# Designs tried in a protein design run: peptides against a protein of PDB entry 5HDT. Part 48

Target 1, 163 residues: chain A of PDB entry 5HDT
Amino acid sequence: MVVKTFMDMDQDSEEEKELYLNLALHLASDFFLKHPDKDVRLLVACCLADIFRIYAPEAPYTSPDKLKDIFMFITRQLKGLEDTKSPQFNRYFYLLENIAWVKSYNICFELEDSNEIFTQLYRTLFSVINNGHNQKVHMHMVDLMSSIICEGDTVSQELLDTV
Target 2, 163 residues: chain A of PDB entry 5HDT as posed
Amino acid sequence: MVVKTFMDMDQDSEEEKELYLNLALHLASDFFLKHPDKDVRLLVACCLADIFRIYAPEAPHTSPDKLKDIFMFITRQLKGLEDTKSPQFNRYFYLLENIAWVKSYNICFELEDSNEIFTQLYRTLFSVINNGHNQKVHMHMVDLMSSIICEGDTVSQELLDTV

## One batch from the design tools (peptide; aimed at target 1 Q11 W101)

Design b2_p28_1_s3 (made by RFdiffusion4, then SolubleMPNN; from b2_p28_1, 13 letters changed)
Fold by OpenDDE base, seed 5:
Structure b2_p28_1_s3 (fold): chain B 163 residues (1-163), chain A 28 residues (1-28)
Amino acid sequence: as target 1 above (163 residues)
Amino acid sequence: SVEEIKKRIKEGQKYVKENREKLHSIFE
């Protein structure tokens, strides 16, 4: 499968990347990842998705633990896709569309806990997917899941059991 | 700040459609 992250390499200027770097580091802090306001967490997730898009195929985070925390955080935000009538649904849609297009989760293949991350992602998606979602939402969800399965060399049995 | 986050999100949103168009152009 074509890694779409390479399509975004020349999308943003170096000036923008540098500007977003400081934001990237700040947004990955526990202050934002564990922010008590759900709407703030959603905005943080959307911004993190943009960061991964801008820096694809790399990430401005050097710590594997931090990367894990970020993707687990993003995964938790995807639960908001369940309510299609929410005033925040457009932002949830943006989050889904972005990470599906960029294939941001593919960075996780380099992490020791990749299977845990992917398992949680699949469980989350299957828990919120329903017939009320439009075709675009379904498409992005399928794109996310398919990309991980097709590009992963080793998929845990637990992950397979969730499919 | 939240306002700064919103600003960055808005700036990033424009690229999604543009990237799809680029992809279409390359692989047609």
Scores: peptide ipSAE 0.066, ipTM 0.631, DockQ to the pose 0.071
OpenDDE base, seeds 1, 2, 3, 4: peptide ipSAE 0.033, 0.033, 0.021, 0.031; ipTM 0.632, 0.633, 0.590, 0.629; seed 4 fails the geometry check

Design b2_p28_1_s4 (made by RFdiffusion4, then SolubleMPNN; from b2_p28_1, 11 letters changed)
Fold by OpenDDE base, seed 5:
Structure b2_p28_1_s4 (fold): chain B 163 residues (1-163), chain A 28 residues (1-28)
Amino acid sequence: as target 1 above (163 residues)
Amino acid sequence: SVEEIKKRIKEGEEYVKKNREEYFSIFE
């Protein structure tokens, strides 16, 4: 299983990184990013998060446009965090935990449209955060947002207005 | 091969659709 493979892959395994490069590229295709099934999109997002974990601090994607699409896609999936009673909430939690721990979005600092990506992320997180979330969820959200602020050399006014 | 990878991805996709609970349990 593709998902299990990425989850179990060690970050320091260069051989495995090379082996699954094509898989990583396929998961970032429009076919998956625009998949009609919400559960499949969530799965894809989790896999992509794991890919970023594995390849950190680099990414196997060389196209800035592709990277933007991926992170905008992941950001859209985070909307699922709003419903804490969803049967798939634990999967959304996994996604959040991963990207927060890995600091995956920091790759976006090299992108021209980084501010757009971060703004959308912040808006999404603020839109879904609620009192129903446990301490861990809140912690990950805060960690994710604070990391971006701390690592960023420049912050747009729009982003500042969002915070 | 690329074709093999695509096949595996498709199989995973189909598995998710058919066995959602079992599939997502691996994330716990």
Scores: peptide ipSAE 0.019, ipTM 0.456, DockQ to the pose 0.040
OpenDDE base, seeds 1, 2, 3, 4: peptide ipSAE 0.020, 0.017, 0.025, 0.016; ipTM 0.466, 0.443, 0.520, 0.462; seeds 1, 3 fail the geometry check

Design b2_p28_2 (made by RFdiffusion4)
Pose (drawn by RFdiffusion4):
Structure b2_p28_2 (pose): chain A 163 residues (1-163), chain P 28 residues (1-28)
Amino acid sequence: as target 2 above (163 residues)
Amino acid sequence: EKEEERERIKKLHEENKEEWQERYEEME
């Protein structure tokens, strides 16, 4: 249910945002980012993605250590894109489609461990892509990775090598 | 710059919101 309201919410709705702001900060809790259930981490990941969409360009989570935990957590969930036969695939696709459209990962440019995050993101995307993915999956991955290069300060040799 | 990025995101979400709602209903 929370996934639907965060999916349908708008950047304009200042009223609903101030209301659900405390829940958005809570969904990033370590209880969720490390929940052993695969279905819960997936749902939380979709919420955190819209939470970044709704509150852009000013995200609610300000702690860099915590901000790092979230985007590494999301990268671990993108591993689910590999199983195109799973019933949960379209939800992983929604996650990919969202962070690609919103360019949420660009928040990491200011983090000290940005290179580790972007490198692990690139390795993951190149390791999950297979013949089961339609062009939309390919397109979203390019949109996601292109923004990091074009709008980033630099490209390390390590990140360039993952390509 | 920030306002332009917001407009860009709102535009994409408005154009695709019904498609996302439909896909969500199918998954449920």

Design b2_p28_2_s1 (made by RFdiffusion4, then SolubleMPNN; from b2_p28_2, 15 letters changed)
Fold by OpenDDE base, seed 4:
Structure b2_p28_2_s1 (fold): chain B 163 residues (1-163), chain A 28 residues (1-28)
Amino acid sequence: as target 1 above (163 residues)
Amino acid sequence: SAEEYKEELKKYYEEHKEERREEFEKLE
């Protein structure tokens, strides 16, 4: 499974990072981002999350538009966190934990549409957060939001008013 | 710094990679 390949990859594995670079780029194609299967899209999101971990502090994606598409895509997948009893919840948790810990969204500060990306992220998180979530889920959601607020110097007042 | 950030990521990964994998594989 491709998701396990990136899951098990060390950040210092330079040879593997070079070997799987083309696969990382391929996973960000419209074919996968717009895949009709919801479970496939979730797995793709998990792969992308690990790709950001592996290649941190940089990303292999050079197009600002592509980066925007990726993070808007990941944000849409986070809607799956609303159903705590879903069989796929553990994988949605994996996605949340990763992007919060890696602070992957911080690369968006370099994008012209960063405020749009962050706005959609916050709206999504607040729409899915509920009392059924355990402490770990809440912690990761808070960590994800706080990292953007604390480290961002380009966050608009509009975003702050929305939160 | 970037190097410090990478080291923090690496440390967290090594400490939690087994737990994260086990939780992910529950559906397999």
Scores: peptide ipSAE 0.654, ipTM 0.943, DockQ to the pose 0.875
OpenDDE base, seeds 1, 2, 3, 5: peptide ipSAE 0.654, 0.652, 0.649, 0.655; ipTM 0.944, 0.944, 0.944, 0.943; seed 5 fails the geometry check

Design b2_p28_2_s2 (made by RFdiffusion4, then SolubleMPNN; from b2_p28_2, 14 letters changed)
Fold by OpenDDE base, seed 3:
Structure b2_p28_2_s2 (fold): chain B 163 residues (1-163), chain A 28 residues (1-28)
Amino acid sequence: as target 1 above (163 residues)
Amino acid sequence: SAEEYREKLKKYYEENKEKRLEEFEKLE
């Protein structure tokens, strides 16, 4: 499974990072980002989350437009956190925990549309957060949002209105 | 710093690798 390949990869594994670089790039293609299967999209998002972990503090994606597409894609997947009883909830949790720890969204500060990305992220998180989530889920959501606010130089008024 | 960030991230990964895999594979 491709997901496990990146899950098991150490960020100091230079040989593997080079070997699977093309795969990382391929996973960000429209074929996967716009895949019709919801479960496939979730797996892709989890892979991308680990890719950001492995190649941190940089990303293997050089196109700003591609980076925007990726993070908007990941943000859409976070909607799955709403249903805590879903069989796939643990994978949504995996995604949330990973992007929170990695602070992967911080790469977006260099993008022209960073405020749009962050706004959509916050709207998504606030739309799915509920009392059914345990403390860990809440913690990761707060960590993710607070990190962006604390490290960002400027935020749009739209983002501030959602916070 | 970038180096401190990478080390912190590496520590997180090493401490949680097995747990994350177990949770990921649980589909019920």
Scores: peptide ipSAE 0.598, ipTM 0.929, DockQ to the pose 0.645
OpenDDE base, seeds 1, 2, 4, 5: peptide ipSAE 0.596, 0.585, 0.593, 0.598; ipTM 0.928, 0.924, 0.926, 0.927; seed 2 fails the geometry check

Design b2_p28_2_s3 (made by RFdiffusion4, then SolubleMPNN; from b2_p28_2, 19 letters changed)
Fold by OpenDDE base, seed 5:
Structure b2_p28_2_s3 (fold): chain B 163 residues (1-163), chain A 28 residues (1-28)
Amino acid sequence: as target 1 above (163 residues)
Amino acid sequence: SAEEYRKELKEYYKKNKKKRLEEFEKLE
């Protein structure tokens, strides 16, 4: 499957990065971001997370509007972390771990709507976090939020109110 | 630095690649 293709790709695979660049761009299309199947959307989010890993510290997406759409999309998928008994929980965990370690959202600091993106992320994380989550889930959530606070030079009042 | 970041990310990937794949495949 497509997810495994990107999971198996490291950052130094230059030929493969070039070969699958068009696929990476296609996965960020509205067709996939607005796909009616929630399981497909989750797989797309996992692919996008690995794409950010592979092409780090840059992203293959050059449009600020597209980047905003992608991160808002990923943020919406994180709602799936709320149900720890979901059959797909491990894939939601995969998504969380990846974006936390890669610090994917830090690219958003270059976007005009960064505060909106971060606000939505924080609201989502605080809405799904619960005592039923294991220590690793909590750790990744904290790492994801703290990396944004620590590396950001300016934090909006709205974001401060969310934290 | 960007170079240091890439280095750390590469090391993380190499160290955890198999584990990450196995965890993901639990649903397959």
Scores: peptide ipSAE 0.536, ipTM 0.909, DockQ to the pose 0.825
OpenDDE base, seeds 1, 2, 3, 4: peptide ipSAE 0.517, 0.521, 0.531, 0.515; ipTM 0.905, 0.904, 0.908, 0.902; seeds 2, 4 fail the geometry check

Design b2_p28_2_s4 (made by RFdiffusion4, then SolubleMPNN; from b2_p28_2, 17 letters changed)
Fold by OpenDDE base, seed 4:
Structure b2_p28_2_s4 (fold): chain B 163 residues (1-163), chain A 28 residues (1-28)
Amino acid sequence: as target 1 above (163 residues)
Amino acid sequence: SKEEYRKKLKEYYKKNKEKRREELEKLE
């Protein structure tokens, strides 16, 4: 399975990175980002998160527009964290933990629309956070948000209003 | 450095690899 393949891939495996580069590019296509099945979109998001992990601190995507689309897509998937009783919650947790640890969103600082991306991320996280989440979930959410605030050189007023 | 950053990530995921594998298997 693609999900397991990316999860087990070593960041230092240059040959494997090259082998799966085309797959990484295909996963960022509108075909997958706009897939009608919610569970498929979640799997795509997890794969994209693993791609960012594997290629960290860089990314195989060179188009700013494509990067924006990807992070807006991942942000939309994080809405699934709201239902802690969902059968897919553990996969949502995997997504959250991955992007928090890798600091995946930090690459967005290089994008012109970084403030829009961060604003949507914070809005989404605050909309889904609830008392049903355990301490680990809360920690990852805090880590994700604090990393952006601490490492960002500029923060828009809109983002500040969202926080 | 970039290399140091990658090494840090590698160490983290190596430590948690087995745990994550088990979690994925439960989902499939």
Scores: peptide ipSAE 0.213, ipTM 0.717, DockQ to the pose 0.869
OpenDDE base, seeds 1, 2, 3, 5: peptide ipSAE 0.137, 0.189, 0.175, 0.210; ipTM 0.677, 0.705, 0.701, 0.708; seed 3 fails the geometry check

Design b2_p28_3 (made by RFdiffusion4)
Pose (drawn by RFdiffusion4):
Structure b2_p28_3 (pose): chain A 163 residues (1-163), chain P 28 residues (1-28)
Amino acid sequence: as target 2 above (163 residues)
Amino acid sequence: EFDEWLDEYHETLDEKKEKDEERLEELE
């Protein structure tokens, strides 16, 4: 249910945003980012992605340590893109489609561990892509990774090597 | 139920992207 309302919510709806702001901050809790259930982390990941969409360009989570935990958590969930036969695949696709459209990972440019995050993101995407993915998956991955290079300050040799 | 939401979402996605872009321009 919370996934649907966050999916349907708009950046304009200041009323609903102030209302659900406390829930958005809570969904980033360590209880969710490390929940042992695969289905819960997936739903939480989709919410955090729209939470970044709704509140852009000013995200609610301000703590850099916490902001780091979220984007690494999301990268771990993108591993689910590999199983194109799973019934949960279209949800992982929604997650990929969302962070690609919103360019949410560009928030990490200011974090001290940006390179580790972007490098682990690139490795993950190149390790999950297979012949089961349509061109929309390929397209979203390029949009996601292109923004990091074009709009970033620099490209380390380590990140360039993952390509 | 979840796939029904995604279908409804993708039907209105272009409109949502356009409205969000207009909202970002207004914030700038």

Design b2_p28_3_s1 (made by RFdiffusion4, then SolubleMPNN; from b2_p28_3, 13 letters changed)
Fold by OpenDDE base, seed 4:
Structure b2_p28_3_s1 (fold): chain B 163 residues (1-163), chain A 28 residues (1-28)
Amino acid sequence: as target 1 above (163 residues)
Amino acid sequence: DFDKWLEEYEKKKEEKKKKFEEYLEKLK
C-alpha cells in the first residue's frame, strides 16, 4: 500500500477527513511544534498548512489556544523565506503559496488573540522580504496581507481588482 | 514600515471602491 501524504491530497470527503483527524491532532502536539530540527519543523508546518487546505473553510481543531499555537508556529517558520538560496527554499515557498491561496489565517478572526497573531505575521513578512525574492513570492505575501485587511469589507478585493 | 504600507493600501482601496461605486451608478 502506497502511503498517501498530505501534499498529494485534495479536499477529501467527510469520511476521509474523519480518518485523518487523529493525525492532524498529533501533528499539533508540542512534540512536533517544538522539535529541535529546523527541517522537521518546516515539514510539520507544511503538513499543518495542508490540513487547513483539506478542511477549509473549517478546521479540525476546537481549542482556541491550540489554534493560536499552530499559527504562531507557522509564522515562525516563514522566517526561512529570508534566504532565497537555501536548499529548503522551495518548501518555504510551498508553505507561503498554500497559506496565501487558502487564506488559512482568516480562521484566526474567531480567536480572541487574533491581533497578536496578525501582528507577528506582518512583522515576520516585512522582516524577510528582500530584493532576492521573485514576483511570485511578493504576490503571495501581498495576497496574504490583503486578505486579512479586507476580511470585513462589503466589496471584496477581487472585485476591486477587476474594475 | 507596515504602518506606512497599510496607509497606502487603504488609500488605494478607497480609490478603487469609489471608482467601482461610480461604475455601478453608471449602469443604473
Scores: peptide ipSAE 0.026, ipTM 0.397, DockQ to the pose 0.021
OpenDDE base, seeds 1, 2, 3, 5: peptide ipSAE 0.013, 0.013, 0.016, 0.014; ipTM 0.360, 0.362, 0.378, 0.351

Design b2_p28_3_s2 (made by RFdiffusion4, then SolubleMPNN; from b2_p28_3, 14 letters changed)
Fold by OpenDDE base, seed 3:
Structure b2_p28_3_s2 (fold): chain B 163 residues (1-163), chain A 28 residues (1-28)
Amino acid sequence: as target 1 above (163 residues)
Amino acid sequence: DFDKWLEEYEKKREEKLKKFEEYLKKLE
């Protein structure tokens, strides 16, 4: 599985970055971003999140329009966090944890349409937050949202040890 | 104690989120 492959990659491995660059570009195509199967879209989002993790802090994509499409796409997938009893919730959690820890959305600050992206992210997260989420989920959601304001703020080691 | 830590963490982040809300209002 593509998701498994990226999850096992070391962020510091330059060889792996180069090896899967073409795959990264392919995953950002309309075919995957607009795939009719929601489970496929979730997997694609997880893969994209892993790609951003690997390439962090640099963007793996050069097109501002493509980056916008990707983050708007990822934001839409986060709606799946609402149902904590879903069989796919663990993957939604992984997606949230990843993008929160990596601060993947910080790449969007360089985009002209960053305000639109952040607005949608903000609205989406508040729409899905509920009492069924455990403290870890809440923490990641808050951390993700607050990081938009706190540019360059480092995640505490205590948080990393807890998660 | 994680719960205590989380409470402090969330309090700090809530202040920042309020600033973000103000930011969003300016964009509308």
Scores: peptide ipSAE 0.023, ipTM 0.492, DockQ to the pose 0.025
OpenDDE base, seeds 1, 2, 4, 5: peptide ipSAE 0.015, 0.012, 0.012, 0.016; ipTM 0.392, 0.363, 0.325, 0.394; seeds 2, 4 fail the geometry check

Design b2_p28_3_s3 (made by RFdiffusion4, then SolubleMPNN; from b2_p28_3, 13 letters changed)
Fold by OpenDDE base, seed 2:
Structure b2_p28_3_s3 (fold): chain B 163 residues (1-163), chain A 28 residues (1-28)
Amino acid sequence: as target 1 above (163 residues)
Amino acid sequence: DFDEWLKEYYEKKEEKLKKHKEYLEKLK
């Protein structure tokens, strides 16, 4: 139910955004981020991606630590892109497409630990990318990574070593 | 349910893309 609600939403008025703020915050709770079910976590990640899409260029989360947790969480979910034949692959694709198109990770530039987040993202993407992925997947991965590189004026040596 | 939604979502995107291409061709 929650998944469909956010996925059907466009960037709404401020009033409508306020109505869903509590729900957005609830989805970022430890209950969901640390849910034992992998499929649930994937759906949560998709919802979070939609939330970032809806509230772009800002986020409804005020805590830098929470934002870090969310993006680290999303990054962990991207590991699921490794198995292209998984029944859940289309959901992982949606997640990838969303965060790439929205450039969701760009909000992390304001975080103190942005380099850690980006490094982990790059390592994850490089870890899962393989010849089984079609061109669209590759393009989204490249778009996601290149957007971060282009937006950032400074790149850590660690990130450069990862690339 | 989500998978069905995804299917519809991407079908709509493809349709939109098709219409957009057709529109662009008409403008030539």
Scores: peptide ipSAE 0.336, ipTM 0.780, DockQ to the pose 0.133
OpenDDE base, seeds 1, 3, 4, 5: peptide ipSAE 0.313, 0.329, 0.330, 0.324; ipTM 0.769, 0.778, 0.779, 0.774

Design b2_p28_3_s4 (made by RFdiffusion4, then SolubleMPNN; from b2_p28_3, 13 letters changed)
Fold by OpenDDE base, seed 5:
Structure b2_p28_3_s4 (fold): chain B 163 residues (1-163), chain A 28 residues (1-28)
Amino acid sequence: as target 1 above (163 residues)
Amino acid sequence: DFDEWLEEYYKKKEEKKKKFEEYLEKKK
């Protein structure tokens, strides 16, 4: 229910954003981010992606540490894109499509550890990208990475080495 | 369930895409 609720929410609805703010905060708790069930973590990631979509260009999270944790968490979930034959692949695709379209990671530019986040993202994407992915998947991956490069004024050497 | 929702979600997106493409073709 929670997943469907966020997915159906409109980005420009202030009332909905206020209503589900507490829920959004709870989803970012260690309970969910460190949940032992991989399927649960994937669903949490999708919900978090939807939250960023809804609250874009801002995030409902005020703590930089929490934001870092969330994006590192989402990045870890993207590893699931590697197996295109997984029954959960469509969920991973949804996650990728969402964060690419919304440019969710652009929020990270305000974080002190932005380079770390972007580096991990790029490493993850390049580790999972393969010829088995269709054109849409490739496009979203490229769009996501290109958006960060274009938005950033400076890119660390480590990030450049990753790309 | 979520997978069923996703299926419907992307189905609707494809339908909208097709309609838009048809619109563009008519405008040419």
Scores: peptide ipSAE 0.351, ipTM 0.782, DockQ to the pose 0.080
OpenDDE base, seeds 1, 2, 3, 4: peptide ipSAE 0.346, 0.349, 0.349, 0.349; ipTM 0.779, 0.782, 0.778, 0.783

Design b2_p28_4 (made by RFdiffusion4)
Pose (drawn by RFdiffusion4):
Parts: sequence; C-alpha cells; structure tokens
Structure b2_p28_4 (pose): chain A 163 residues (1-163), chain P 28 residues (1-28)
Amino acid sequence: as target 2 above (163 residues)
Amino acid sequence: DVPEAEGLERYKEKKLEEEEEEEEEEEE
C-alpha cells in the first residue's frame, strides 16, 4: 500500500509530503535496509526511490552516513534485475526505471565514498545485464550511468575500468 | 501485476516539457 501512495504522489503535493515525511525518514531505518526478507527490501527500495523523486532536489535524509547506507542498499537490490523469469522482476524494473529517470544517485557526488558507490553500481549493472532484458532496461542503465559521468566532478580510473 | 505509477508519469511529462522549453530558448 505505501508503495502505491508514494508512487502516485506528486512533487507538488506539499500537504501529503509534510504528512508522510516522518514515514519516509523511517523507511530508511536499519530495520528495513537489512531485513532478511527479500520481498521487504524490494518494497522498501521502491519507496526510497519515489521518496527521492517526490522531495527533489531537496531529499529528506540529511545524514551522509545514512545517505550512504541507502544507495548501497539500493545497489544490492538491483541484483534482482538478473532473474527476468521471477514474478518480482517488474518491480525491480520499476526501481531501475525510477532511479534512472530521477537521477537519484547524483546525490552521492557530495559523499566522501562516492567512488565506491558508483564503482559498485557500475559493476552490478554490468553483471546483471543479460539476453533476457529488453532495450528499455539497456536504455535506463545508460541514462543512470551517463548522468554520473556527465554531471560528476571526475571519473576515477577504477570507475572508468568498470566500463 | 505492478500498478501504474501516475506520479512518475506526471514527473516524466513535466521534465520533457521543461527540456523542450530549454531547447527553444537556446535556438532563440
């Protein structure tokens, strides 16, 4: 249910945002980022993605240590894109489609561990892509990774090597 | 099935309209 409301919410709806702001901060709790259930982490990942969409360009989570935990958590969930036969695939696709359209990962440019995050993101995307993915998956991955290079300060040799 | 994300579709439409307006301003 919370996934649907966050999916349907708008950046304009200041009323609903102030209301659900406390829940958005809570969904980033360590209870969810490390929940052993695969289905829960997926649902939480989709919420955090729209939470970044709704509140852009000013995200609610301000703690850099916590902001780091989220984007690494999201990268671990993108591993689910590999199993195109799973019934949960279209939800992983929604997650990819969202962070690609919103360019949420660009929030990490200011984090001290930005290179580790972007490098682990690139490795993951190149390790999950297979012949089961349509061109939309390919397109979203390029949009996601292109923004990090074009709008970033720099490109380390390590990140360049993952390409 | 995954339900339609109406907020994301409105977001995409808004961003595409902003990009078209920026291209028109550059051409002027």

Design b2_p28_4_s1 (made by RFdiffusion4, then SolubleMPNN; from b2_p28_4, 13 letters changed)
Fold by OpenDDE base, seed 1:
Structure b2_p28_4_s1 (fold): chain B 163 residues (1-163), chain A 28 residues (1-28)
Amino acid sequence: as target 1 above (163 residues)
Amino acid sequence: EVPVAKGLEKFKKKKEEEEEKKKLLELE
């Protein structure tokens, strides 16, 4: 129910955004980010991605540390893209498509640890990309990585080394 | 819907315009 609610919500519904703000904040709690069930974590990641979509260009999270935790968490979930035959692949694809289109990681440029976040993202994407992925998956991965490079005033040497 | 990237672009554009305006005012 909660997952579907965020998936169906758009940016123009100010009333709904206000209504579900508290829920959005709770989804970023350690309880969900550290949930022992992998499928639950994937669902949480999708919800968080939707939250960034809904509240773009802003985010309801005001803590830099919390934002870092969220994006590191989302990055970890992207490892699931490796197995294209997984029953959960469609949700991993949804996650990738969302963050690529929304450019949600661009919020991280305001964070002190942005380079760490982007480095982990790139390493993860390069580790999971394979010939089993269709053109759309490849496109989203490229879009995600290129957007970060283009928006960054300076790219760390470490990030360049990962490319 | 507007991606984060588009929002940031708008911000950057406004900032550049303000900087240009500031430079112009300094020359006058």
Scores: peptide ipSAE 0.032, ipTM 0.503, DockQ to the pose 0.048
OpenDDE base, seeds 2, 3, 4, 5: peptide ipSAE 0.023, 0.028, 0.023, 0.026; ipTM 0.468, 0.475, 0.450, 0.534; seed 3 fails the geometry check

Design b2_p28_4_s2 (made by RFdiffusion4, then SolubleMPNN; from b2_p28_4, 15 letters changed)
Fold by OpenDDE base, seed 5:
Structure b2_p28_4_s2 (fold): chain B 163 residues (1-163), chain A 28 residues (1-28)
Amino acid sequence: as target 1 above (163 residues)
Amino acid sequence: EVPEAKGLKKDKEEKEKKLEELLKKLEE
């Protein structure tokens, strides 16, 4: 067996990085974000959450418009948290857990439309939260919203009215 | 930088593999 040199390792790493970046960019395309299958869209959202987890604290998406589209998309998927008896609830839970742990939405502070994104997130979470959710779900929802409030320098009146 | 996010960088390789598997399913 030939031992890989440092250069060989770097080359392999760069190839993997390039492949992963291409996949990440492809996943954020309209083909996936506007996919007609609801289950596919949920899976896409989970993959996007994983991408943010991997690249944290940065993101492979450099376009502000694309970032806005992605987080608005993820927010729409969170509506599925309402039905705790759904066969896909575990995947919705995974999505919530991941974005709360990573604090993925905090990257939106750099966007001009951050208040719109946060407002939609809060409205969505408050619309789906119910007594059927276990303590972990409640904790993740609170952690997600609290982190945004605590780390934000200024909060719009519209966002405050949502809380 | 968010401390929680920084701590997750060490798991990058594992998560990349998982993501590739998921993406494969999406593209089928």
Scores: peptide ipSAE 0.060, ipTM 0.653, DockQ to the pose 0.046
OpenDDE base, seeds 1, 2, 3, 4: peptide ipSAE 0.039, 0.041, 0.036, 0.033; ipTM 0.574, 0.595, 0.565, 0.623

Design b2_p28_4_s3 (made by RFdiffusion4, then SolubleMPNN; from b2_p28_4, 14 letters changed)
Fold by OpenDDE base, seed 5:
Structure b2_p28_4_s3 (fold): chain B 163 residues (1-163), chain A 28 residues (1-28)
Amino acid sequence: as target 1 above (163 residues)
Amino acid sequence: SVPEAKGLEKFKKREKEEELKELLEKLE
């Protein structure tokens, strides 16, 4: 891999995409998605979110099944937003902010099991939302959920029941 | 209440890209 300084990196450059491709694929492996360390899984989720940011609006993953696994994985990590006093809360916040800003889950609209993914996302978010979260956290959660509802072509009854 | 947290808006784009590279390499 070619070593580049931050001055030589550009989010949408072909050089950057080539640089991170192998790393992106490696992070999506079962080894990392099923890593036994919770902190490692959180870091992996943040890195995956950044990968989606870099490659937006596309994804470096070609397998629909792999994409589903990744987003289900990210969704599971969002459970960590519940404990606002956790030392890792800042990373959970970063994860939430990133996926909300980038609208990363919108890639899932092309997946056959998109409704399952969105349903699990909504259930997870509503399970962790509490009055202790500051306004920014609430706004990101609302932005993430509303974007999916507004931009989706179809919304399942199950998803509507979750809202 | 939740304390103020670092987010994407607080990072320079290229600085974050460099951090990502380092983190990914450490995970390999």
Scores: peptide ipSAE 0.083, ipTM 0.705, DockQ to the pose 0.037
OpenDDE base, seeds 1, 2, 3, 4: peptide ipSAE 0.045, 0.071, 0.077, 0.058; ipTM 0.584, 0.711, 0.711, 0.700

